# Ledger of designs, part 26: peptides against a protein of PDB entry 5TDY

Target 1, 88 residues: chain A of PDB entry 5TDY
Amino acid sequence: EKKIDGRRKAAVLLVALGPEKAAQVMKHLDEETVEQLVVEIANIGRVTPEEKKQVLEEFLSLAKAKEMISEGGIEYAKKVLEKAFGPE

## One batch from the design tools (peptide; aimed at target 1 R7 V55)

Design b2_p26_3_s3 (made by RFdiffusion4, then SolubleMPNN; from b2_p26_3, 8 letters changed)
Fold by OpenDDE base, seed 1:
Structure b2_p26_3_s3 (fold): chain B 88 residues (1-88), chain A 26 residues (1-26)
Amino acid sequence: as target 1 above (88 residues)
Amino acid sequence: SLLEEVLKYSPEEIAEVIKELLKKDE
């Protein structure tokens, strides 16, 4: 698995959400953060399917952790993939 | 799909996760 920095992860996530949802999300971020992310999005270049999948899986893991109902990062991601695409 | 699962979270919830992602770089 390739290492992706947090700024790029956020940019990939926002692009994946689509412009409407991304705009709604950015309303909850401070102005400086928005400016930083806009730059990252503008320079995002190509996003591979593997990178996109990795970012979305990590998001789901972190989101569950914030809800204090996480089963563990990689284990939860595996379950999500299995439910979405079937056993590999 | 993975994206559909992500979209189930509110904009505010997604923003909080983004803040955490950015915090790790500082």
Scores: peptide ipSAE 0.712, ipTM 0.938, DockQ to the pose 0.726
OpenDDE base, seeds 2, 3, 4, 5: peptide ipSAE 0.705, 0.706, 0.710, 0.705; ipTM 0.938, 0.937, 0.938, 0.937

Design b2_p26_3_s4 (made by RFdiffusion4, then SolubleMPNN; from b2_p26_3, 7 letters changed)
Fold by OpenDDE base, seed 1:
Structure b2_p26_3_s4 (fold): chain B 88 residues (1-88), chain A 26 residues (1-26)
Amino acid sequence: as target 1 above (88 residues)
Amino acid sequence: SLLEEVKKYSPEEIAEVIKELLKADE
């Protein structure tokens, strides 16, 4: 597992979402942040499947922790455990 | 899929998480 800085994580996330969804997200960010992220996206280079997976999983973890969506907490926890320890 | 699960969140909710990711570097 490689360390990814927050700016890189955000860029990977936005690219993964696609331009339409990413644009909608950008509407909720200040102008300076948008400009910074656009630069990061422009220079994102290669995104490996592993990096993408890592970023998306971290997003879901953070989103669940912030209780943005109350549903699916238990199921997500089960998925995390399954990936961490494998089947028994 | 992971991406489909992520897309269930609203743009505003995703932006909120992004703000937190960026704060971690500050």
Scores: peptide ipSAE 0.717, ipTM 0.945, DockQ to the pose 0.747
OpenDDE base, seeds 2, 3, 4, 5: peptide ipSAE 0.715, 0.716, 0.717, 0.715; ipTM 0.944, 0.944, 0.945, 0.945

Design b2_p26_4_s1 (made by RFdiffusion4, then SolubleMPNN; its pose is not in this set)
Fold by OpenDDE base, seed 3:
Structure b2_p26_4_s1 (fold): chain B 88 residues (1-88), chain A 26 residues (1-26)
Amino acid sequence: as target 1 above (88 residues)
Amino acid sequence: DEFFEKVVDAILKAGISNEEIESLLK
């Protein structure tokens, strides 16, 4: 796994969502962030399948943690179990 | 990745389901 710049990850994610959803998301961002995001999207260039997958998976991991509700995923389940019982 | 985190939060606030994101992986 190669490290991807945070701003690029955000751009990849929004582009993957499509214009309609991206617009909805931007309504929940501050003006400065929107401007930065637009710049990143404009300069996104080619998005490899690998980085797209990486970004989407990272989102899901973070989202599931924040929502405090697991929507599945073997890797996520493994992490939960490891944190819950690993130290014992 | 503060910038990315902000976008993640915005996506959640926008009500976009994780299922929709998961569908993009397929």
Scores: peptide ipSAE 0.727, ipTM 0.953, DockQ to the pose 0.769
OpenDDE base, seeds 1, 2, 4, 5: peptide ipSAE 0.720, 0.725, 0.726, 0.720; ipTM 0.953, 0.954, 0.953, 0.953

Design b2_p26_4_s2 (made by RFdiffusion4, then SolubleMPNN; its pose is not in this set)
Fold by OpenDDE base, seed 3:
Structure b2_p26_4_s2 (fold): chain B 88 residues (1-88), chain A 26 residues (1-26)
Amino acid sequence: as target 1 above (88 residues)
Amino acid sequence: DEFFEKVVDAVLKAGISKEEIESLLK
């Protein structure tokens, strides 16, 4: 897995969502963040399938962690179990 | 990745479901 800059990850995510969804997302961000994000999107260049997959998967991981009732997923479930019982 | 996490939060606040994101992986 290649390390991707946080701002680039955000740009990849918004581009993947499309203009309409991206616009809705930006309504929930502060002005400075929006400006930074717009710059990153403008300079995103080519997004590799690997980057897209990595970013979306990271989003899902973070999103599921924030959910009160997570639907989980095979990989997510494995991580949860490992963290919960691995040290024991 | 504070910046990315802020955007993730915004995505969730915007009501975009994880299912929608999962569909983008397919």
Scores: peptide ipSAE 0.735, ipTM 0.957, DockQ to the pose 0.790
OpenDDE base, seeds 1, 2, 4, 5: peptide ipSAE 0.725, 0.732, 0.734, 0.732; ipTM 0.956, 0.957, 0.957, 0.956

Design b2_p26_4_s3 (made by RFdiffusion4, then SolubleMPNN; its pose is not in this set)
Fold by OpenDDE base, seed 1:
Structure b2_p26_4_s3 (fold): chain B 88 residues (1-88), chain A 26 residues (1-26)
Amino acid sequence: as target 1 above (88 residues)
Amino acid sequence: DEFFEKVVDAVLKAGISMEEVRSLLE
């Protein structure tokens, strides 16, 4: 995997969600974070399918952990281990 | 990454489901 900057990952995620959902997300962020995110979105440029996939999969992994969703435990564990110890 | 995790948390707080995000991978 290619390492992606955290701010870029956030921008990719919000662009993928679309403007309506992105706007709802912004309502739950502090002003400084919103400003930083807007800058990253404005300068996002080309988003490869690989980047999009990587970001969305990382979101799902983190979201699953935060929500403590028990579905797909084995696959989740594999992805955690891959990101922690797999090649970049 | 703390910045990304903060945004992930905001997505969840906004009520966007994991199913909706998963559909973006289809």
Scores: peptide ipSAE 0.754, ipTM 0.961, DockQ to the pose 0.782
OpenDDE base, seeds 2, 3, 4, 5: peptide ipSAE 0.754, 0.752, 0.751, 0.751; ipTM 0.962, 0.962, 0.962, 0.961

Design b2_p26_4_s4 (made by RFdiffusion4, then SolubleMPNN; its pose is not in this set)
Fold by OpenDDE base, seed 4:
Structure b2_p26_4_s4 (fold): chain B 88 residues (1-88), chain A 26 residues (1-26)
Amino acid sequence: as target 1 above (88 residues)
Amino acid sequence: DEFFEKVVDAILKAGISKEEIESLLK
């Protein structure tokens, strides 16, 4: 697994969402962040399937961690416990 | 990464669901 720069990860994620949803997201960001994000998107170049998958999965992990209540929570909880304490 | 985290938060605030992101993995 290649380590991806955080700014690039954000750009990959926004490009994957498409322009309409990306615009919606940017409305919830400060101006400086938007400017940086636009630059990264403009210079994104080729996005490999591997890094796209990696970024999307990282998003899901972070998003689920932030959710107070989430669908499929029990399965996520199992994964957290397995990572924390190992298999039984 | 702080920058990525900010974007994650913005996605959640925008109401984009995890299911939408999961669909992108297909």
Scores: peptide ipSAE 0.712, ipTM 0.950, DockQ to the pose 0.773
OpenDDE base, seeds 1, 2, 3, 5: peptide ipSAE 0.704, 0.710, 0.711, 0.709; ipTM 0.950, 0.951, 0.949, 0.950

Design b2_p26_5 (made by RFdiffusion4)
Pose (drawn by RFdiffusion4):
Structure b2_p26_5 (pose): chain A 88 residues (1-88), chain P 26 residues (1-26)
Amino acid sequence: as target 1 above (88 residues)
Amino acid sequence: SLLEQVEEYSSETIAEVIKQWLEEDE
C-alpha cells in the first residue's frame, strides 16, 4: 500500500545491478546512507520485473537530465572559447 | 536492455542519482 520512496528505488536499482556493480556504487555513498540502504535491501521483499522497469526508467530520465545539464555547460564554454579565438 | 543502459553509467553518477532520490524525500 505504501508509496515507493527514494530509499526503495535505490535498493531496487542496487539489487538489479548485481552485487559487484552495486558494491562499486556503494563506495561513493557515505556510511549513514550505506547502512540505511543495507536495511532497505535486507527488507527487499518482493520485486516484480515491472517494478524494476519503473525504477530503471526513472533512473534513466534523471541520468539524462544530468547529461543535459553537463552538455549545456560544455556547449556554452566552447562557444565562448570559439568567440575568444575567432574573428569576433 | 534497460539494465544494460544503466550499467554504462559510472558508479559515481549512479550514486549521485541515488543521493538525489534521498534528498527529495527529506

Design b2_p26_5_s1 (made by RFdiffusion4, then SolubleMPNN; from b2_p26_5, 12 letters changed)
Fold by OpenDDE base, seed 1:
Structure b2_p26_5_s1 (fold): chain B 88 residues (1-88), chain A 26 residues (1-26)
Amino acid sequence: as target 1 above (88 residues)
Amino acid sequence: SLLDEVKKLSPEEIAEIIKELLEADK
């Protein structure tokens, strides 16, 4: 898996959201951050399906970690088992 | 889809994640 800079991750996400949702998000960012992200968006170039998928999955993972959405599935089960029994 | 799930987050919640990503870059 290719490592993606945080700045690029944010730009990929904002473009994927579409202009209406992206604008709503950017209203919660400071002016300097907005300017930085606008530059990244303007120069985003090609975004592969693989890159977009990677970014979106990470965003969902981070949202779950921050309890913005409920966790479930295999990854959660692995965390439960790790906490209960540790690595064996 | 993944994108639809992300869109279910509020703009404020998405902004929080973005701030953390940008801070980690520095």
Scores: peptide ipSAE 0.724, ipTM 0.943, DockQ to the pose 0.765
OpenDDE base, seeds 2, 3, 4, 5: peptide ipSAE 0.712, 0.722, 0.721, 0.715; ipTM 0.943, 0.942, 0.943, 0.942

Design b2_p26_5_s2 (made by RFdiffusion4, then SolubleMPNN; from b2_p26_5, 11 letters changed)
Fold by OpenDDE base, seed 1:
Structure b2_p26_5_s2 (fold): chain B 88 residues (1-88), chain A 26 residues (1-26)
Amino acid sequence: as target 1 above (88 residues)
Amino acid sequence: SLLEEVKKLSPEEIAEIIKELLEKDK
């Protein structure tokens, strides 16, 4: 898994969302941030399926951590096991 | 799909996550 900087992650997500949803998101960011992200989007170049998947998975993980959506799946199961039995 | 799951988040929630990602780059 490649290390991706935050600005790149944001740009990948915004492009993936499509222009309508991305525009709605941008309305909640300050003007300087919007300008920076527009530059990142303009220079995004090739986005591989692997990179897109990595970014989307991280966003979902962050959303779950902030309780924006219910937790579940492998990572939640790992947390439950860690709390119940501790590290092996 | 992963993208459709992300799209279920509100624009406000997505913006909040983006702000945190960008802040960590500072």
Scores: peptide ipSAE 0.718, ipTM 0.938, DockQ to the pose 0.757
OpenDDE base, seeds 2, 3, 4, 5: peptide ipSAE 0.705, 0.715, 0.715, 0.709; ipTM 0.938, 0.937, 0.938, 0.937

Design b2_p26_5_s3 (made by RFdiffusion4, then SolubleMPNN; from b2_p26_5, 9 letters changed)
Fold by OpenDDE base, seed 3:
Structure b2_p26_5_s3 (fold): chain B 88 residues (1-88), chain A 26 residues (1-26)
Amino acid sequence: as target 1 above (88 residues)
Amino acid sequence: SLLEEVEKLSPEEIAEIIKELLEKDE
């Protein structure tokens, strides 16, 4: 797994969302931040499927951590089982 | 898909995550 800086992560996501949705998101950021991200998007170059997947997974993970969406999946199931039956 | 799941988030929620990512670079 390659390390991706936050600015690139944001750019990758915004491109993946498409211009319409991205524009809606941009309305909630300050002008300077928007300008910075536009530059990142303009210089994004190639985005591999692996990079896109990594970014989306991290965004979803952060969203779950912020309780924006419910947790689920294998890792969540493991946590449930560990809490229910102890750290045996 | 992962993208479809992200798209379920509101623009406000996505913006909050972006702000957090940018702060970590500082």
Scores: peptide ipSAE 0.712, ipTM 0.935, DockQ to the pose 0.784
OpenDDE base, seeds 1, 2, 4, 5: peptide ipSAE 0.708, 0.699, 0.705, 0.701; ipTM 0.936, 0.936, 0.936, 0.936

Design b2_p26_5_s4 (made by RFdiffusion4, then SolubleMPNN; from b2_p26_5, 11 letters changed)
Fold by OpenDDE base, seed 3:
Structure b2_p26_5_s4 (fold): chain B 88 residues (1-88), chain A 26 residues (1-26)
Amino acid sequence: as target 1 above (88 residues)
Amino acid sequence: SLLDEVKKLSPEEIAEIIKEWLEADK
């Protein structure tokens, strides 16, 4: 996968959220940051389905790491099994 | 969907992640 810079990821995310949700999010950012992100959004160009998916997955990964949402899926299942039956 | 899961987070929580992404660029 390609490495996406932070400002690009933020722009992709905000566009994906839609104007209503994006506006709510931006109320929690300082004015200068908002202006910078608006420029990034204006110049976002094409966003491939793969890039969008990558951004959303990276977001959810960080959100889980910050305990905003519960972990789940295969990786969580592996951790559960390792704790229950040892590292073998 | 992934997007639906993201939308379940509060605007403040989403903003925290964005701030972290932007800080990483510095």
Scores: peptide ipSAE 0.757, ipTM 0.956, DockQ to the pose 0.811
OpenDDE base, seeds 1, 2, 4, 5: peptide ipSAE 0.746, 0.745, 0.754, 0.751; ipTM 0.956, 0.956, 0.956, 0.956

Design b2_p26_6 (made by RFdiffusion4; failed a check: too like the target's own chain)
Pose (drawn by RFdiffusion4):
Structure b2_p26_6 (pose): chain A 88 residues (1-88), chain P 26 residues (1-26)
Amino acid sequence: as target 1 above (88 residues)
Amino acid sequence: EEFFEKVVDAIVTPFLEEKVEEALEE
């Protein structure tokens, strides 16, 4: 009945990635976050492929959003450099 | 959504940092 929250999505994603990849992700989280994600995984309960798909698609949309922010800055910076070196 | 965002950043940041380093080298 409870709505899926961020902690749940993070746990579903880490379970879906397999232990080795998930372990590499955990190295980039602080201790408090790691402990709380451990409890969430220990309480993983049931996860259907449908729930996994929902989580992965939301991940890809956020990853794309971060790529767009990064690409936008790169494009702006290169344009500035092109102007600085070019005939303008 | 904080935990999910932390995991998203932990996964995506290394790849975006590498892409930015490659753009600086060009």

Design b2_p26_6_s1 (made by RFdiffusion4, then SolubleMPNN; from b2_p26_6, 10 letters changed)
Fold by OpenDDE base, seed 2:
Structure b2_p26_6_s1 (fold): chain B 88 residues (1-88), chain A 26 residues (1-26)
Amino acid sequence: as target 1 above (88 residues)
Amino acid sequence: DELFQKVVDAIVEPILEEKKKAAEEA
């Protein structure tokens, strides 16, 4: 696997979510963070299937880690991203 | 990977909070 820049991973994840869901996520972020993300999305270029798969797998890993210290919710997280899965 | 972690947290934390609230009220 190729190492992906953290800023690029964020942009890939948001683009994979689609505009509606990405907007809902960004409501929870401060203005400076949103501006950073917009810049990364604007410069994302082409996203390979390998990049998308890698980013989504890392997302699921981190989400499951959060569930271990919380009251669950990973199943809903998967549903949020279900439309993003699949080949490019 | 700070920016990526922020996005992940923005997705996950609200979901977990709602699930916790629902469980406490059940």
Scores: peptide ipSAE 0.576, ipTM 0.841, DockQ to the pose 0.324
OpenDDE base, seeds 1, 3, 4, 5: peptide ipSAE 0.571, 0.572, 0.569, 0.574; ipTM 0.843, 0.842, 0.842, 0.845

Design b2_p26_6_s2 (made by RFdiffusion4, then SolubleMPNN; from b2_p26_6, 11 letters changed)
Fold by OpenDDE base, seed 1:
Structure b2_p26_6_s2 (fold): chain B 88 residues (1-88), chain A 26 residues (1-26)
Amino acid sequence: as target 1 above (88 residues)
Amino acid sequence: DEMFEKVVDAIVEPIIEAKRKAAEAE
C-alpha cells in the first residue's frame, strides 16, 4: 500500500464525487482550503484503481469514527458513496 | 492528512447539523 498525501486523498475523493457534489462539500470549507483543493484537483492527473480504493476505505473509516460522535453519519456517507462510487 | 480530514468533516457536517437542530427543537 503506497502512502498518499492528505491533499491528494482529498482531491481524489472530490473528483470521485463529481463537480456538483464536490461543490456542495466545499461550501463547508474555508476559502484557503477550497483554493488549495482546486489546485490539487487541477493537477490530479491519473488516479489508479488502487489509490481510489485506498481513499475510499480511509474515508469510510473516518466517517464511521465521526458517526460515533453524531448518529446517522455513516448511513449518510454510504448513500453519498453509492451515488458517487457506484458500479459503472 | 489534515486536508483530507477537513473534506471528510465537510461531507458529514450536513447530517451532524441536521441532528443538532432536531435535538434543539425538542
Scores: peptide ipSAE 0.572, ipTM 0.843, DockQ to the pose 0.344
OpenDDE base, seeds 2, 3, 4, 5: peptide ipSAE 0.564, 0.570, 0.559, 0.570; ipTM 0.839, 0.843, 0.849, 0.851

Design b2_p26_6_s3 (made by RFdiffusion4, then SolubleMPNN; from b2_p26_6, 10 letters changed)
Fold by OpenDDE base, seed 2:
Structure b2_p26_6_s3 (fold): chain B 88 residues (1-88), chain A 26 residues (1-26)
Amino acid sequence: as target 1 above (88 residues)
Amino acid sequence: DEMFQKVVDAIVEPIIEKKIEEAKKE
């Protein structure tokens, strides 16, 4: 398993969500972060299936850390991302 | 990585907030 740069992981995740959902997510980010993400997305190039898998797994791990706040919310987020990264 | 964590939080937190508000109405 290759280590992926954090900025690239973020770009991969947003691209997988699609433009509509990605736009909604970025509304919750500071301006500087959004600018950085746009640059990363513009230079994302090809995303391998392995990268997508790694990003999804790490996302789920980080999201689960918040499950005590809302179990149902985390499960929903999981399903959304599973569909975004679904079988290609 | 900080940037990735920020994106994850931006995805998850709004969902959590919505679920909490829905639970308050029940």
Scores: peptide ipSAE 0.554, ipTM 0.851, DockQ to the pose 0.370
OpenDDE base, seeds 1, 3, 4, 5: peptide ipSAE 0.546, 0.550, 0.548, 0.548; ipTM 0.844, 0.846, 0.844, 0.847

Design b2_p26_6_s4 (made by RFdiffusion4, then SolubleMPNN; from b2_p26_6, 11 letters changed)
Fold by OpenDDE base, seed 5:
Structure b2_p26_6_s4 (fold): chain B 88 residues (1-88), chain A 26 residues (1-26)
Amino acid sequence: as target 1 above (88 residues)
Amino acid sequence: DELFQKVVDAIVEPIIEAKIEAAKKE
């Protein structure tokens, strides 16, 4: 398994949400963070299926660890990401 | 990993807050 840069993981995740949902997420972030994310998204280039899988699994793991999210919420997030990426 | 964690938190925390608020109404 190849190690992915943390900044790249962030960009991959936001792109997976789509522009509308990504915009809503970024409303909860400070200006400096948003600027960093915009730069990373602009330079995302090609995302491999392996990267997509790694980022999705790590996101789901971190989200599930918060405990307050039901399995239904996790499954919804998984479906959103799978719809956005899918196998290529 | 800091930037990634911030994005994850921005997605997850609103969901947690909504669930906490719903629990308070029970």
Scores: peptide ipSAE 0.570, ipTM 0.839, DockQ to the pose 0.284
OpenDDE base, seeds 1, 2, 3, 4: peptide ipSAE 0.557, 0.563, 0.555, 0.559; ipTM 0.846, 0.850, 0.848, 0.847

Design b2_p26_7_s1 (made by RFdiffusion4, then SolubleMPNN; its pose is not in this set)
Fold by OpenDDE base, seed 2:
Structure b2_p26_7_s1 (fold): chain B 88 residues (1-88), chain A 26 residues (1-26)
Amino acid sequence: as target 1 above (88 residues)
Amino acid sequence: SAMEEEEEKEAKLIAEIIKEWLEADK
């Protein structure tokens, strides 16, 4: 698999979440970070199915590792995100 | 509302993960 840098992963995820949810997320980021991510999103170009898969899998792995949600919550989040990413 | 609180928690979690991704780039 290809290595994806963090800013690319973040941009892919935010685009998949949609503007409303992405806005909620970015409220928790500092102004400079938001500006950087907006630029990345604007220049995201094509997102491959492989990138989507990698980003989703890593996100779920990290979310679980943080132990911030239950296993059931992880499964729910997975479904929501998969739906947000849309069909491939 | 409870739903809004859960959505906000989710947003915060996502933001934390994004922060980690960005920090790893440095």
Scores: peptide ipSAE 0.646, ipTM 0.917, DockQ to the pose 0.693
OpenDDE base, seeds 1, 3, 4, 5: peptide ipSAE 0.640, 0.643, 0.644, 0.643; ipTM 0.915, 0.914, 0.916, 0.915

Design b2_p26_7_s2 (made by RFdiffusion4, then SolubleMPNN; its pose is not in this set)
Fold by OpenDDE base, seed 2:
Structure b2_p26_7_s2 (fold): chain B 88 residues (1-88), chain A 26 residues (1-26)
Amino acid sequence: as target 1 above (88 residues)
Amino acid sequence: SAAAEEEEKEAKLIAEIIKEWLAKDE
Protein backbone atom coordinates (compact mmCIF):
# COMPACT_ATOMS: atom_id res chain seq x y z
CA GLU B 1 0.00 0.00 0.00
CA LYS B 2 1.08 3.56 -0.69
CA LYS B 3 2.15 5.78 2.18
CA ILE B 4 -0.15 8.72 2.88
CA ASP B 5 1.15 11.76 4.72
CA GLY B 6 -0.74 13.07 7.71
CA ARG B 7 -2.04 16.17 6.00
CA ARG B 8 -3.45 14.08 3.17
CA LYS B 9 -5.12 11.65 5.57
CA ALA B 10 -6.72 14.53 7.44
CA ALA B 11 -7.97 16.16 4.26
CA VAL B 12 -9.41 12.89 2.95
CA LEU B 13 -11.25 12.31 6.21
CA LEU B 14 -12.65 15.83 6.41
CA VAL B 15 -13.92 15.75 2.85
CA ALA B 16 -15.54 12.37 3.41
CA LEU B 17 -17.34 13.66 6.50
CA GLY B 18 -19.00 16.44 4.57
CA PRO B 19 -18.96 20.18 5.20
CA GLU B 20 -21.12 20.20 8.33
CA LYS B 21 -19.25 17.52 10.24
CA ALA B 22 -15.91 18.78 8.96
CA ALA B 23 -16.75 22.20 10.36
CA GLN B 24 -17.57 20.68 13.74
CA VAL B 25 -14.21 18.90 13.76
CA MET B 26 -12.30 22.02 12.76
CA LYS B 27 -13.76 23.89 15.74
CA HIS B 28 -11.43 21.76 17.86
CA LEU B 29 -8.29 22.65 15.89
CA ASP B 30 -6.20 25.79 16.17
CA GLU B 31 -6.52 28.47 13.52
CA GLU B 32 -3.19 27.77 11.86
CA THR B 33 -4.00 24.08 11.54
CA VAL B 34 -7.39 24.87 10.05
CA GLU B 35 -5.82 27.16 7.48
CA GLN B 36 -3.35 24.47 6.48
CA LEU B 37 -6.07 21.85 6.17
CA VAL B 38 -8.23 24.14 4.06
CA VAL B 39 -5.37 24.39 1.59
CA GLU B 40 -4.99 20.62 1.55
CA ILE B 41 -8.72 20.16 0.99
CA ALA B 42 -8.72 22.71 -1.81
CA ASN B 43 -6.00 20.71 -3.58
CA ILE B 44 -7.16 17.23 -2.66
CA GLY B 45 -7.88 16.19 -6.23
CA ARG B 46 -8.94 12.60 -6.71
CA VAL B 47 -9.14 10.36 -3.66
CA THR B 48 -8.62 6.71 -4.53
CA PRO B 49 -10.58 3.85 -2.98
CA GLU B 50 -7.30 2.63 -1.50
CA GLU B 51 -6.72 5.96 0.24
CA LYS B 52 -10.23 5.95 1.65
CA LYS B 53 -9.75 2.43 2.96
CA GLN B 54 -6.38 3.22 4.54
CA VAL B 55 -7.66 6.38 6.20
CA LEU B 56 -10.76 4.67 7.56
CA GLU B 57 -8.85 1.68 8.90
CA GLU B 58 -6.19 3.80 10.58
CA PHE B 59 -8.82 6.10 12.04
CA LEU B 60 -10.74 3.22 13.60
CA SER B 61 -7.54 1.71 14.95
CA LEU B 62 -6.49 4.97 16.58
CA ALA B 63 -10.00 5.66 17.86
CA LYS B 64 -10.09 2.30 19.62
CA ALA B 65 -6.61 2.78 21.03
CA LYS B 66 -7.53 6.16 22.48
CA GLU B 67 -10.70 4.74 24.04
CA MET B 68 -12.17 8.22 23.98
CA ILE B 69 -15.63 6.72 23.62
CA SER B 70 -17.31 3.47 24.60
CA GLU B 71 -17.00 0.38 22.46
CA GLY B 72 -20.56 0.96 21.38
CA GLY B 73 -19.61 4.46 20.41
CA ILE B 74 -16.76 3.14 18.31
CA GLU B 75 -19.15 0.87 16.46
CA TYR B 76 -21.47 3.80 15.87
CA ALA B 77 -18.58 5.91 14.59
CA LYS B 78 -17.57 3.06 12.32
CA LYS B 79 -21.01 2.97 10.74
CA VAL B 80 -21.10 6.73 10.28
CA LEU B 81 -17.64 6.88 8.73
CA GLU B 82 -18.22 3.89 6.49
CA LYS B 83 -21.32 5.59 5.19
CA ALA B 84 -19.36 8.79 4.65
CA PHE B 85 -16.68 6.95 2.68
CA GLY B 86 -19.29 5.08 0.69
CA PRO B 87 -20.45 5.88 -2.83
CA GLU B 88 -20.97 9.55 -3.52
CA SER A 1 -29.46 16.91 23.98
CA ALA A 2 -28.03 13.42 23.96
CA ALA A 3 -27.65 13.57 20.20
CA ALA A 4 -25.78 16.86 20.34
CA GLU A 5 -23.47 15.50 23.01
CA GLU A 6 -22.71 12.44 20.92
CA GLU A 7 -21.94 14.58 17.88
CA GLU A 8 -19.58 16.69 19.98
CA LYS A 9 -17.76 13.61 21.24
CA GLU A 10 -17.39 12.37 17.69
CA ALA A 11 -16.00 15.71 16.53
CA LYS A 12 -13.50 15.80 19.39
CA LEU A 13 -12.33 12.25 18.68
CA ILE A 14 -11.76 12.99 15.02
CA ALA A 15 -9.94 16.23 15.82
CA GLU A 16 -7.57 14.48 18.21
CA ILE A 17 -6.71 11.83 15.65
CA ILE A 18 -6.10 14.50 13.02
CA LYS A 19 -3.73 16.22 15.45
CA GLU A 20 -1.79 12.98 15.78
CA TRP A 21 -1.56 12.57 12.03
CA LEU A 22 -0.25 16.10 11.62
CA ALA A 23 2.24 15.71 14.46
CA LYS A 24 3.82 12.72 12.73
CA ASP A 25 4.70 14.86 9.73
CA GLU A 26 6.47 17.46 11.85
Scores: peptide ipSAE 0.646, ipTM 0.911, DockQ to the pose 0.714
OpenDDE base, seeds 1, 3, 4, 5: peptide ipSAE 0.643, 0.641, 0.645, 0.642; ipTM 0.911, 0.910, 0.911, 0.910

Design b2_p26_7_s3 (made by RFdiffusion4, then SolubleMPNN; its pose is not in this set)
Fold by OpenDDE base, seed 1:
Structure b2_p26_7_s3 (fold): chain B 88 residues (1-88), chain A 26 residues (1-26)
Amino acid sequence: as target 1 above (88 residues)
Amino acid sequence: SAAAKKEEEEAKLIAEIIKEWLKEDE
């Protein structure tokens, strides 16, 4: 398993969400952060299926660890994100 | 609407996760 830096994970996720949802997410971030992420997205290059899987898993893991969502919400979040990433 | 509020909550959650990821780079 290759370590993915935080910026890369964020960029992969935002691209997977699409421009509309990504915009909804980024409105909750400060201007400098948004500019940084836009650069990362512009230079994202090739995203492997393994990276997508890892980003999804790390998202769910972190959300659970930080108790950002209820236990029942984990499965829902998983379905939402899987839909965003598309079938594999 | 309820749907809009749900989408906003999802967006906010994702933003919070991204903020945590960015802290890893600091």
Scores: peptide ipSAE 0.697, ipTM 0.926, DockQ to the pose 0.634
OpenDDE base, seeds 2, 3, 4, 5: peptide ipSAE 0.694, 0.693, 0.681, 0.692; ipTM 0.926, 0.925, 0.924, 0.925

Design b2_p26_7_s4 (made by RFdiffusion4, then SolubleMPNN; its pose is not in this set)
Fold by OpenDDE base, seed 2:
Structure b2_p26_7_s4 (fold): chain B 88 residues (1-88), chain A 26 residues (1-26)
Amino acid sequence: as target 1 above (88 residues)
Amino acid sequence: SAMEKEEEEEAKLIAEIIKEWLKSDE
């Protein structure tokens, strides 16, 4: 499994969410962070199915570890994100 | 609406995870 840096993971996720949802997320980030992510998104290039899978798994793993959402919330988040990424 | 509030909470969660990812790059 190839290691993906944080900014790359963020870019992959934001692109998968689409511009509307990505904008909603970015409203909760500071201006400098948004600018950095926009650059990363602009240079994202090819995103492999493996990267998408890894990003989703790491998202859920971190959410669980930090107890940011309940177990039921994790299942909901998984469905939302999988829908955002779309079928392969 | 309830749907809009749910979407906002979803956005907040995702943003928090992204913040954590970016911290790991520091």
Scores: peptide ipSAE 0.669, ipTM 0.913, DockQ to the pose 0.612
OpenDDE base, seeds 1, 3, 4, 5: peptide ipSAE 0.660, 0.657, 0.658, 0.658; ipTM 0.911, 0.911, 0.911, 0.911; seed 3 fails the geometry check

Design b2_p26_8 (made by RFdiffusion4)
Pose (drawn by RFdiffusion4):
Structure b2_p26_8 (pose): chain A 88 residues (1-88), chain P 26 residues (1-26)
Amino acid sequence: as target 1 above (88 residues)
Amino acid sequence: DPIRESLPESEHVFWDVVEAYLKAEE
C-alpha cells in the first residue's frame, strides 16, 4: 500500500545491477547512506519485473536530465571559445 | 544541484544513488 520512495527505488536499482556493479556504486555513497540502503535491500521483499522497469525508466530520465545539463554547459563553453578565437 | 532540488525530499536518496552510479561508470 505504501508509495514507492527514493530509498526503495535505490534498492531496486542496486539489486537489478548485480552485486559487483552495485558494490562499485556503494563506494561513492557515505556510510549512513550505505547502512540505510543495506537495511532496504535486506527488506527487499517482492519485486516484479514491472517494478524493476519503472525504476530503471525513472533512472534513465534523471540520467538524461543530468546529461542535458552537462551538454548545455559544454555547448555554451565551446561557443564562447569559438567567439574568442574567431573573427568576432 | 538543481535537478536534486527539483525533486521531493523523499526522492533525494534515489538521486544520490543516480549520481553515484554515474561516478562509478567513469

Design b2_p26_8_s1 (made by RFdiffusion4, then SolubleMPNN; from b2_p26_8, 9 letters changed)
Fold by OpenDDE base, seed 3:
Structure b2_p26_8_s1 (fold): chain B 88 residues (1-88), chain A 26 residues (1-26)
Amino acid sequence: as target 1 above (88 residues)
Amino acid sequence: DPLRDSLPEEDHFFYDVVEAMLEAEK
C-alpha cells in the first residue's frame, strides 16, 4: 500500500459522497478544516483504484471503531462508498 | 475522544472528517 496524505484521503471520501452530501459533512467541521478540504478537492485530479480501496478500508475501520453509531448506519455508509468506488 | 487521542496527530484530520460524515448521516 502507498501512504496517502490525510487531507487527500478526506478529499477522496467527500468526492465519493457527492457534492450534496459533502456539503452536509462540511457543516460539521471547523472553518480551517473546510478550507483545507476545498483546496484538496479542487486539486484532487485522478484518484487511483488503489487510493479508493485504501480510503474505503480506513473509513470502514474508523467507523466501526467509534462504536457510536448503529450497525445500520455503518452499513449504509459502506454501501454508499462501495457504490462510488466499486467497479463499473 | 479516546479513539482520536489514540491516533497520531497526522491521522486526526481524516478522523475528524469521517466523524463529521457519520454525524451528517444521522
Scores: peptide ipSAE 0.669, ipTM 0.929, DockQ to the pose 0.579
OpenDDE base, seeds 1, 2, 4, 5: peptide ipSAE 0.665, 0.666, 0.664, 0.665; ipTM 0.929, 0.929, 0.928, 0.928

